# Peptides against a protein of PDB entry 2FGR: the designs that were tried, part 206

Target 1, 331 residues: chain A of PDB entry 2FGR
Amino acid sequence: SSVTLFGIVDTNVAYVNKDAAGDSRYGLGTSGASTSRLGLRGTEDLGGGLKAGFWLEGEIFGDDGNASGFNFKRRSTVSLSGNFGEVRLGRDLVPTSQKLTSYDLFSATGIGPFMGFRNWAAGQGADDNGIRANNLISYYTPNFGGFNAGFGYAFDEKQTIGTADSVGRYIGGYVAYDNGPLSASLGLAQQKTAVGGLATDRDEITLGASYNFGVAKLSGLLQQTKFKRDIGGDIKTNSYMLGASAPVGGVGEVKLQYALYDQKAIDSKAHQITLGYVHNLSKRTALYGNLAFLKNKDASTLGLQAKGVYAGGVQAGESQTGVQVGIRHAF

## One batch from the design tools (peptide; made by RFdiffusion4, then SolubleMPNN)

Design b2_p22_6_s1 (from b2_p22_6, 17 letters changed)
Fold by OpenDDE base, seed 4:
Structure b2_p22_6_s1 (fold): chain B 331 residues (1-331), chain A 22 residues (1-22)
Amino acid sequence: as target 1 above (331 residues)
Amino acid sequence: MTIEVPKGEALKILEKILEELK
């Protein structure tokens, strides 16, 4: 039996030129290239190709030393794995987010990531961004000649908000093809939540693909998120992403990513463009810089996620520019 | 970093880490 202590400390200096008041924000932020984390994981060989596993992982906030505390909300699973794949019990990434965020060249963190996995509708559930779930059972297949899949179900445990009685129930999964330079995936999910105290379904469909040409990698996402409400109509967002990355000089990586968020309920679009650079000082330590531009149109109020500095919205129709320069260390 | 932790010490390490994080 083995236990592995692991983590990432990622801390940056960040700037955004506008907050909700139109003022600039700057300071020390976290998780600009990778989410800062501390975790324990281990495996036990049970014989016959069966393994037990555990994984406990929490977020680290290096700017304040976790002043708000520490928890295992990133992942807290026990698992069985073997030739059949892996079954996980406990809070984790839902299968759809686990697979489909892998196409985000900005690692689903900092000012550059694809922001489609979002609570678009002021959903009152704790995980209405479609990223994680409590009370989750997940199954992941092996890779069969490139084909793989993942499925998950999360119990609501009779969680209620207003008149909604199934809040936090998740059902979803993906199918994928991962072979050599090619990856492609289709994900479907439904999560039960509440909006304005009324039962609401968060439906999500996501298509992702990437291809590694050696000299560069291309990656793309197509997503529709729909909060289905009995009253007031559906809140639908179509999100699109296209990104490219390329190695630089054997020690660096440059990234460029564009995203479009077509927010149908407010008939408003947001455009995000991010340039990133990572410089590897070692296998475990990197310097990085991100430059992001977010253009909101019409009623759109999206903000860049400069965690630890400013992650709120901006005024309707306003543009925001963000910068992060930081250090990532893995142990 | 993989630390081979003898059986039963993983919990003690976790407890120590959790105590240091409180």
Scores: peptide ipSAE 0.029, ipTM 0.663, DockQ to the pose 0.306
Fold by OpenDDE base, seed 2:
Parts: C-alpha cells; structure tokens; sequence
Structure b2_p22_6_s1 (fold): chain B 331 residues (1-331), chain A 22 residues (1-22)
C-alpha cells in the first residue's frame, strides 16, 4: 500500500483590459497554467492484478489562502482497477470532460483554454458546465490496440429545483483511439438540470483529435452543447477549437490556440485566440506567460477566465485582452 | 475502421441514444 501527498501551486499576475463596466482589472490570480491543488492518493495491491485506490484532491487558491475554505471537490474517489480497467466511485471529472479536455492545449485552465465545457443557459445545477459530477460511478477500459472508452453515471438523489426533478443526473461516455502520435475521441453526455426552475436537459457531443509530429503537435475540438428547455426553446452552442504546440530550446513550450463559440440562441459568435509560453526551470517548476484575445460579436458577452482577478463577462459585442504571467510549482 | 459519421447523423444517433435512456 502507498499514500502520496501531491500538489501544484500556480499563481500569476493577471490583467484584463475590460470588465462588465468597461474598466480594466489586474491583480494576483490563480491557476494560469495548471489548476492549483492539494491531494492525497494511494493504492493497495489486493493480489491477482487487482488494486484498490483512493484519490482526494481539492483546489488551492494561493492569492487568498483558501478564504472560501478547502474541500475535495476536484476529486474524491475510491476505485478498483485491474486487467478489466478501472471503476471509480465518488465526485470526479465526468468521463466526457476527462477525455475531451485532453485535446485542450491549455489544459482547461487560465485565460487560454477551450471554454466549450460551460453553463451556456444559466443552468441552476452545481456542475452545469459538464466538467464534474457528484455521486458519480465511472468505468474506464484498458487500451486495446489503441481503442479505449470511458462511461459514467451520476445519481440525482432526488434533487429538485423548482419543478425540475432528477437535477444532477449525468449519463455519458467516450470512445477513443490512442496510438503513438494519434489521438481521436467521440464523447456523448446528458445532464439533467433546471433553468428558471424548469426541467432542462444539457446534451453534449464532442469530437477531439490530435497528432504529434514530434516538432509540433496539432489538436482540435468540435462540440455542440444544447440546453433543451421545456419553455423558451433550446439554447445551443457550437464550439470549435484548433491549436498547435511546439517544444522550444529543450526547456520551453509555445502554444497557439483558436476557438470559436457560435451561440445560436443569441445568434452571436465569440472568437478566442491565445498565445502561451511555458519555461521549465526544473521538472517541477515553470514560469509561464499567456496572452489572450476574446472578440465578442453582436449580443455575445463572454469573458476570459482570469481566475482570482476577473472571470465575468463584458458588454455585448466588446473585445477583451488578457495577460497572465506566473509561476507553477509541483510537489 | 474509422466510421466517419456525418455531423448530422452523430447528433441523430445521440438523440436516439438519449431517448432510449429516458
């Protein structure tokens, strides 16, 4: 049996040129290159190739010292694993987000990530971004000649909001091919939620692919998110991402990523482009910089996610520029 | 065997799977 204490502290100086009032915001932010975290994990060999595991992980906010408290909301799982794969019980990344965010070159954090995994509809559920779930059972297959899959179900436990029942129920999964330089995946999910106190289904389909040419990596995502509302019609967003990364000088990595968010319910698009650089001072410590541009069109009000500084929207049709410069340390 | 499911059919298959899961 083993127990490992692990973590990441990632803190940055961040700037955005516009908030919802049109004013600039700047300060100390968190999680610009990797989400800051503290965790405990362990495994027990049960013999016959069977292992028990646990994983407890919470977010760290280095700018305020966790003023809102500490919890294990990132992951709180017990697992069994073996030649059959892995079964997990407890709060975790849902299988769709766990797999499909792997194509995001910004690792679903900071001002540069793909923002498709979002609550597009003012959903009243706690996890209406499609990233994690409470009361989750997950299964992950082994890799069979490149083919792999993951499936998950989260219990609603009769959670109600307004007239909506079954809030927080998740069902979803992915199929993938991961072999050498190639990765490709299809993810499908439905989550039950509420919007305006009315039952709403959050449907998600995501395609991802990447290829590593050695000198550079290309990655792409295609997603549709649809909040199916009983009243007021569907809130549909088509999200697209294309990114490239390359090693620099044996100690650095440069990243460039573009995303388009076609918000059908408001007939409005947002364009995001991000340039990132990571400089490894060691295996555990890096400096990083991100420069992001977000261009809203028409009624779009999206903002860059400068966590700890400003993560709100902007005025309709406004553009936002964001910068993060920070230190990431892993232990 | 990469089955290129046309974008519109993948959504229909999803809708059917999600209807059968209701």
Amino acid sequence: as target 1 above (331 residues)
Amino acid sequence: MTIEVPKGEALKILEKILEELK
Scores: peptide ipSAE 0.000, ipTM 0.240, DockQ to the pose 0.014
Fold by OpenDDE base, seed 1:
Structure b2_p22_6_s1 (fold): chain B 331 residues (1-331), chain A 22 residues (1-22)
Amino acid sequence: as target 1 above (331 residues)
Amino acid sequence: MTIEVPKGEALKILEKILEELK
């Protein structure tokens, strides 16, 4: 049996030019290039090609030393794996987010990531962003000639909010083709939640693809999220992303990503453009900089996620500029 | 970094880490 301690400490100086009052915010932030984390993982060979595994991972907040505490809310799984693939029990990324966020060139963190995996409707469920679930069983197939899939189910355990039952139930999965420079995936998910104390289904469909040309990588996402309320119209968002990355001088990487969030319930769009640079000082240590522009139109109030500094919204129709400059260290 | 942790010490290391994080 082996146990591996692993982690990332990623801390930055961050600035946003507007908060909800129209004022600038700046300070020390976290997780600008990779989510800061501490984890333990291990495997045991059970013979016959069967392995047991565990994975415990929590987020680190280097700016305040985890003043709100530490937990394993990122992942807390036990697993069996073999020629059949992998079965996981416990809180984890849901299969759809685990696969489809892999196309985000900003690693689903900082001011540059694709923000489509979001609670668009003030859903009252703990994981209404569609990223993780409690009480999750997941299965991942092996790769068969490029084809692979993942499936998940999370138990609601009769959780109620207002008149809504089955809150926290997840069902979803993806199919994918991963072969050489090409990756493509389709994900489907439904979560049971509540909005205003009323039962609501969070339906999600996501298409992702990437191609590595060697000199550059292209990546794209197409997503629709619908919060289907028992009373009231659907809250629908169509999200689009296109990104490119390229190596620079053998020690750096430049990234450019555009996203569009078409928020149908408020007939309002937001445009996000992010330029990122990572400079590898070693295999484990990097400097990075991110520059993001978020243009809200009409009633849109989206804000850049400068974690540890400001992650709130802005005034309707306002644009926000964000900067992060930081150090990432992996161990 | 893979630290080979002897069987049964992983929990002690986790407990120490969690105590240092309290």
Scores: peptide ipSAE 0.030, ipTM 0.656, DockQ to the pose 0.278
Fold by OpenDDE base, seed 5:
Structure b2_p22_6_s1 (fold): chain B 331 residues (1-331), chain A 22 residues (1-22)
Amino acid sequence: as target 1 above (331 residues)
Amino acid sequence: MTIEVPKGEALKILEKILEELK
């Protein structure tokens, strides 16, 4: 049996040329190439191929030393695993986000990631971005000839917001084929939430695929998110991503990713393009740089997520440029 | 860092670590 202490400290100098007032923001930011974290995990061999596990993981903010405190909101699970796969109990990535974010070449962090996993409708639930859930039970199958799946259910525990009941209930899963250089997945989820104190269903469908050619990797995502409201109609966003990555000189990786966010409720699009480079100084330490450009059209107000510097929106129809240069260390 | 733990003692070590982090 074992207990492992692990972590990542990722800190950067970041700049964005526009905030909500049209002013530039710059400073020390966090989590530009990987989310900074501290965690504990372990396994216990129960015999007969059965294992117990635990995982506790929280975010670290290296710019302020966790001035708002530390918690295990990234993951807090107990597990049983064996030839049948893995069952997890506790707060975690929901199965849909765990699988479908694996196609994001920017690993769902910094100024470059696919931003489709978002609260598009001012949902009042704690996790209306579709990334994690409280009170979650998850099951993950083994890989059988490439085929694998994951399923999850989160209890609402009779949480209410306004007239909305069942807030925080999640049901979802994915099916996937992972064989050699090929990965493809389909994910479906529904989450109960509230918008304006009224019951709302957050429906999500995501298709992802990637292929590794050795010299380069291609990756893509297609997503639809709908906040289904009884009053005021659906808030629908169609999100698209295409990315490429390539190894450079055995010590580096270059990444290029494009995303389109078609925000149907405001008839407005946003275009994101990001160039990233990671330089490995060792197996544990890397330097990185990200350059992102976000063009909002019409009523779109999306902002790049320069965590620790500026993660808010911009003025409608404005473009934002972001830069991050940083150090990632893993232990 | 990896620490080997005797069978049945993983939870006690976790509890002790969580107490030291408070």
Scores: peptide ipSAE 0.037, ipTM 0.591, DockQ to the pose 0.599

Design b2_p22_6_s2 (from b2_p22_6, 16 letters changed)
Fold by OpenDDE base, seed 3:
Structure b2_p22_6_s2 (fold): chain B 331 residues (1-331), chain A 22 residues (1-22)
Amino acid sequence: as target 1 above (331 residues)
Amino acid sequence: MTIEVPKGEALKIYQELLEKLK
């Protein structure tokens, strides 16, 4: 049996040139290269190749010392694992986000991440971004010659918002091939939610792939989200990402990522370009810098996610530039 | 404890989503 205390403290100075009023914002932010976290995990060998596990993980906000409190909303699972794979019970990343976010070279955090895993439709569910779920059961297969899969189901527990009575139900999964330098995955999910107090289905399909050439890595995502509403028509977004990373001088990594968000319901596109650099001072400590540009077209109001400084939208059709410079420490 | 995932609902959702790729 083992218990491991682990975490990441990632804090930065951040700037964005525009908020919703057109004003600049700057200050101390969090989670620019990796999400700051505190966690406990452990395993128990039960014999016969069976293991029990637990994982408890919460987000840390280093700028305010967790003024809004601490919880295990990142992950709170108990598991059984063996030759059959792993079964998890409790709040976690849903299988689709767990796998498909791995192709994001900015680790789904800071001003540079792929923002496709989003609530595009003012969904009233707590997890309408498709990232995590409460009341989740997940199963992950072993790797069979590169082939692997994950599946999940979250109970709605008869949660009601307006006339919607199945809010928070998730069903989804992925199939993948992971072998040497190649990774490729297909993810499919549906969540039940509400929009304007009416039942709505959030459908998601995501394709991801990456290849490591040794000297550089390429990564890509293709995603469609569709909020299917009974009244007012579907809210569809097509999201695309292409990224490259390369090691620099054995101590650094440079990253470049482009994303396009084609928001069909408002006939509006947003373009995101991010340049990042990480400098490893050790295996556990790094300095980093991110430079991001977000161009909204027409009715698009997307903002860069400078967590702890400004994560709101901008005026329709406005562009936003963001900078983060910070320290990441892992323990 | 056998945890039953509703296989029929899962299959339907996957089929509907796969049809949108064509």
Scores: peptide ipSAE 0.011, ipTM 0.297, DockQ to the pose 0.019
Fold by OpenDDE base, seed 1:
Structure b2_p22_6_s2 (fold): chain B 331 residues (1-331), chain A 22 residues (1-22)
Amino acid sequence: as target 1 above (331 residues)
Amino acid sequence: MTIEVPKGEALKIYQELLEKLK
């Protein structure tokens, strides 16, 4: 049996030119290029091609030293794997987010990522962003000539909020084709939640694709999130992303990503454009810089996610500029 | 039980997660 200790410490200086009051915010932030983490993982060979596994992973906040504590809320799984694929038990990324966030060139963190995996409706469930679930069973197929899939179910355990039952129930999965330079995926999910104490279904459909041209990579996402409420009608968001990345000088990577968030319930759009650069000082240490512009239209109040500095909204129709400059170290 | 801290494994896991996520 092997046990691996692993981690990332990613800390930055961050700036945003506007908060909810229209004032600038700046300071020391975390997780600008990669989510800072500490984890343990291991495997045991059970013979016959069967393996047991475990994975325990928590987030690190290098700005405050985890003043709010440490936990394994990122992942806490036990698994069996073999020729049949992998079964996981425990809190994890749901299969849809695990596959479809893959097309995000900003690694689902910092001021640059695709923000489509969001709680668009003030859902009262703990994971209404569609990223993770408690009480999760997941299955991942092997790769069959490029074709692969993942499926998940999370138990609600009779959780209630207001009059809503089944809160935290998840069902979802993806199908994908991953072969050489091409990746393409379709994900579908439904999560039970509450909005204003009333039962609400969070439905999600996501399409993703990427192609690696060797000299550059292109990536795209198309997503629809719909909070189906019993009262007040559906809260629908269509999110679009297109990104490109390219290696620079053998030690760097440049990334450019655009996203559009069409918030149908408020008839308002937000446009995000992010330029990122990563400079590898070694295989384990990098410097990085991100520059992001978020243009809200009409009633849109979206803010860039400068974790540790400012991750709130802005005034309706206001634009926000964000900068992160940081160090990522992996061990 | 030996705890191995493979050099660069967190980045490789992150890259593998990013590549499994890419």
Scores: peptide ipSAE 0.031, ipTM 0.436, DockQ to the pose 0.070; fails the geometry check
Fold by OpenDDE base, seed 4:
Structure b2_p22_6_s2 (fold): chain B 331 residues (1-331), chain A 22 residues (1-22)
Amino acid sequence: as target 1 above (331 residues)
Amino acid sequence: MTIEVPKGEALKIYQELLEKLK
């Protein structure tokens, strides 16, 4: 049996020109190119093609040394795997986010990522962004001629918020085709939550695709999120993303990504455009820079996620510019 | 980094690493 210690320390200098008060924020931030993490993982061969596995992973905050503590909230799974695929028990990425965030050229972190996986409705559940779940059982198929799928169910364990029961229940999955340069996926999920202490279903549909042309990669996402409320109508957001990446000089990568967030409940759009560059100093160490522009229209208050510096909203209809320059080190 | 950890020592090494990180 082998145990692997692994991690990423990603720390940056970040700037945003506006916060909720209209003031600039700057400082040392984390996770600009990849989420900083510390983890343990291992496998045991059980014979007959069956393997047991474990994975424990927590987020690292290199700016303050994890002053708020350390936990395994990123992933805490035990698994069985074999020719049938993999079954996982424990907190993890839900199957929909695990697959569909793979089309985000900014690795679902920093100021540049697709922000569609969000709590759009002030949902009171801990994971109402649709990214992870507690009490999760997941199954992932092998790849069969390009076709693969993942499914998950999370138990609510009778968690209540206000009059809402079943809070934190997740059901979801994806189907995908991954073959050579092509990847395409469709994900569906429903999560039970509360809004204003009332039962609410968070429904999500996401389509993702990417194609690697060798000289460049194109990637796209289409998502609809609905918080279905018994009173007050649905809170619906349609999110769109298109991105391109290209290798530069054998050691660099340039990335450009656009996203549109059409927030139907407030009849307001937000536009995000991000330029990123990664320079690999080695297989394990990279320098990076991100430049993001977020244009809110009308009642939209979205902010760029400069983790460790400022990740809040802005005033309605305000535009925000963000910069990150940092070091990523993997071990 | 893959460290081949002898059976039962993984927790000890992890504790020692956590103590060294303190």
Scores: peptide ipSAE 0.024, ipTM 0.628, DockQ to the pose 0.319
Fold by OpenDDE base, seed 5:
Structure b2_p22_6_s2 (fold): chain B 331 residues (1-331), chain A 22 residues (1-22)
Amino acid sequence: as target 1 above (331 residues)
Amino acid sequence: MTIEVPKGEALKIYQELLEKLK
């Protein structure tokens, strides 16, 4: 059997011009171009086209040396794979996030990513951002003629919060078409959670598409999240993203991405625009820079996610500018 | 980086690590 050790160390200097008090924040941050990670994975050939696999992956914080500890909360799976596809058992990206975040040109990382995969309603569940789940069983089909799908179910294990039962139950999946330059996907998910100690369903629908023209790539996302509360009405957010990327010579990539977050419960919009550049010094080492602008309107308080420096909100209706300049190294 | 692990040794290493954490 084999074990592969792998990882990424990504550390940056980051600045945001406003925090919740209106003050600037700056310092050494983490995970600006890719999430810093340490992982172990391996496979065993069982014969007959069947393989066993494992994957253990945790986040690294290069700015503080993992002062809060290390865990495998990114992924901790055992799997069987073959001509039927892959079955996974354990904590992982839920199938919807695994597929639909692939259309984010900033790879769900740093100050530039699509922020639609969020806890919009102060949900009390641990994973109410719709990204990962505990106690997850996932199935992924092979690709057949471009068509592929993924499905997942997470057990609640009778977890309760207040009067809410079944907290942490997830059911969801996607269907996709991936052929040559084209990718398109539809994802649907429901997660059971609590808001204010009351049962709440987090419903999510996401459409994604991308096309690679060779000289440039276009990508888009359309998402609706709805926290359906028994009391107090629905908390609904419509999120939109459009992005473009292009290679710059043989060594660089430029990215431009716009997102709109229409927060229906507070009748307020936020606009995000991000310019990014990656300069490859080698196959494993890159320099990068990100410049992001976030405009909140009305009651919106969204902040850019400058992890390790400042990831909180701003005052209602305030605009925030963020910069990251860093090094990414893969091993 | 890829290392070859003899069959069953990964479980043994894991058990030894768990015993050291007790």
Scores: peptide ipSAE 0.027, ipTM 0.574, DockQ to the pose 0.456

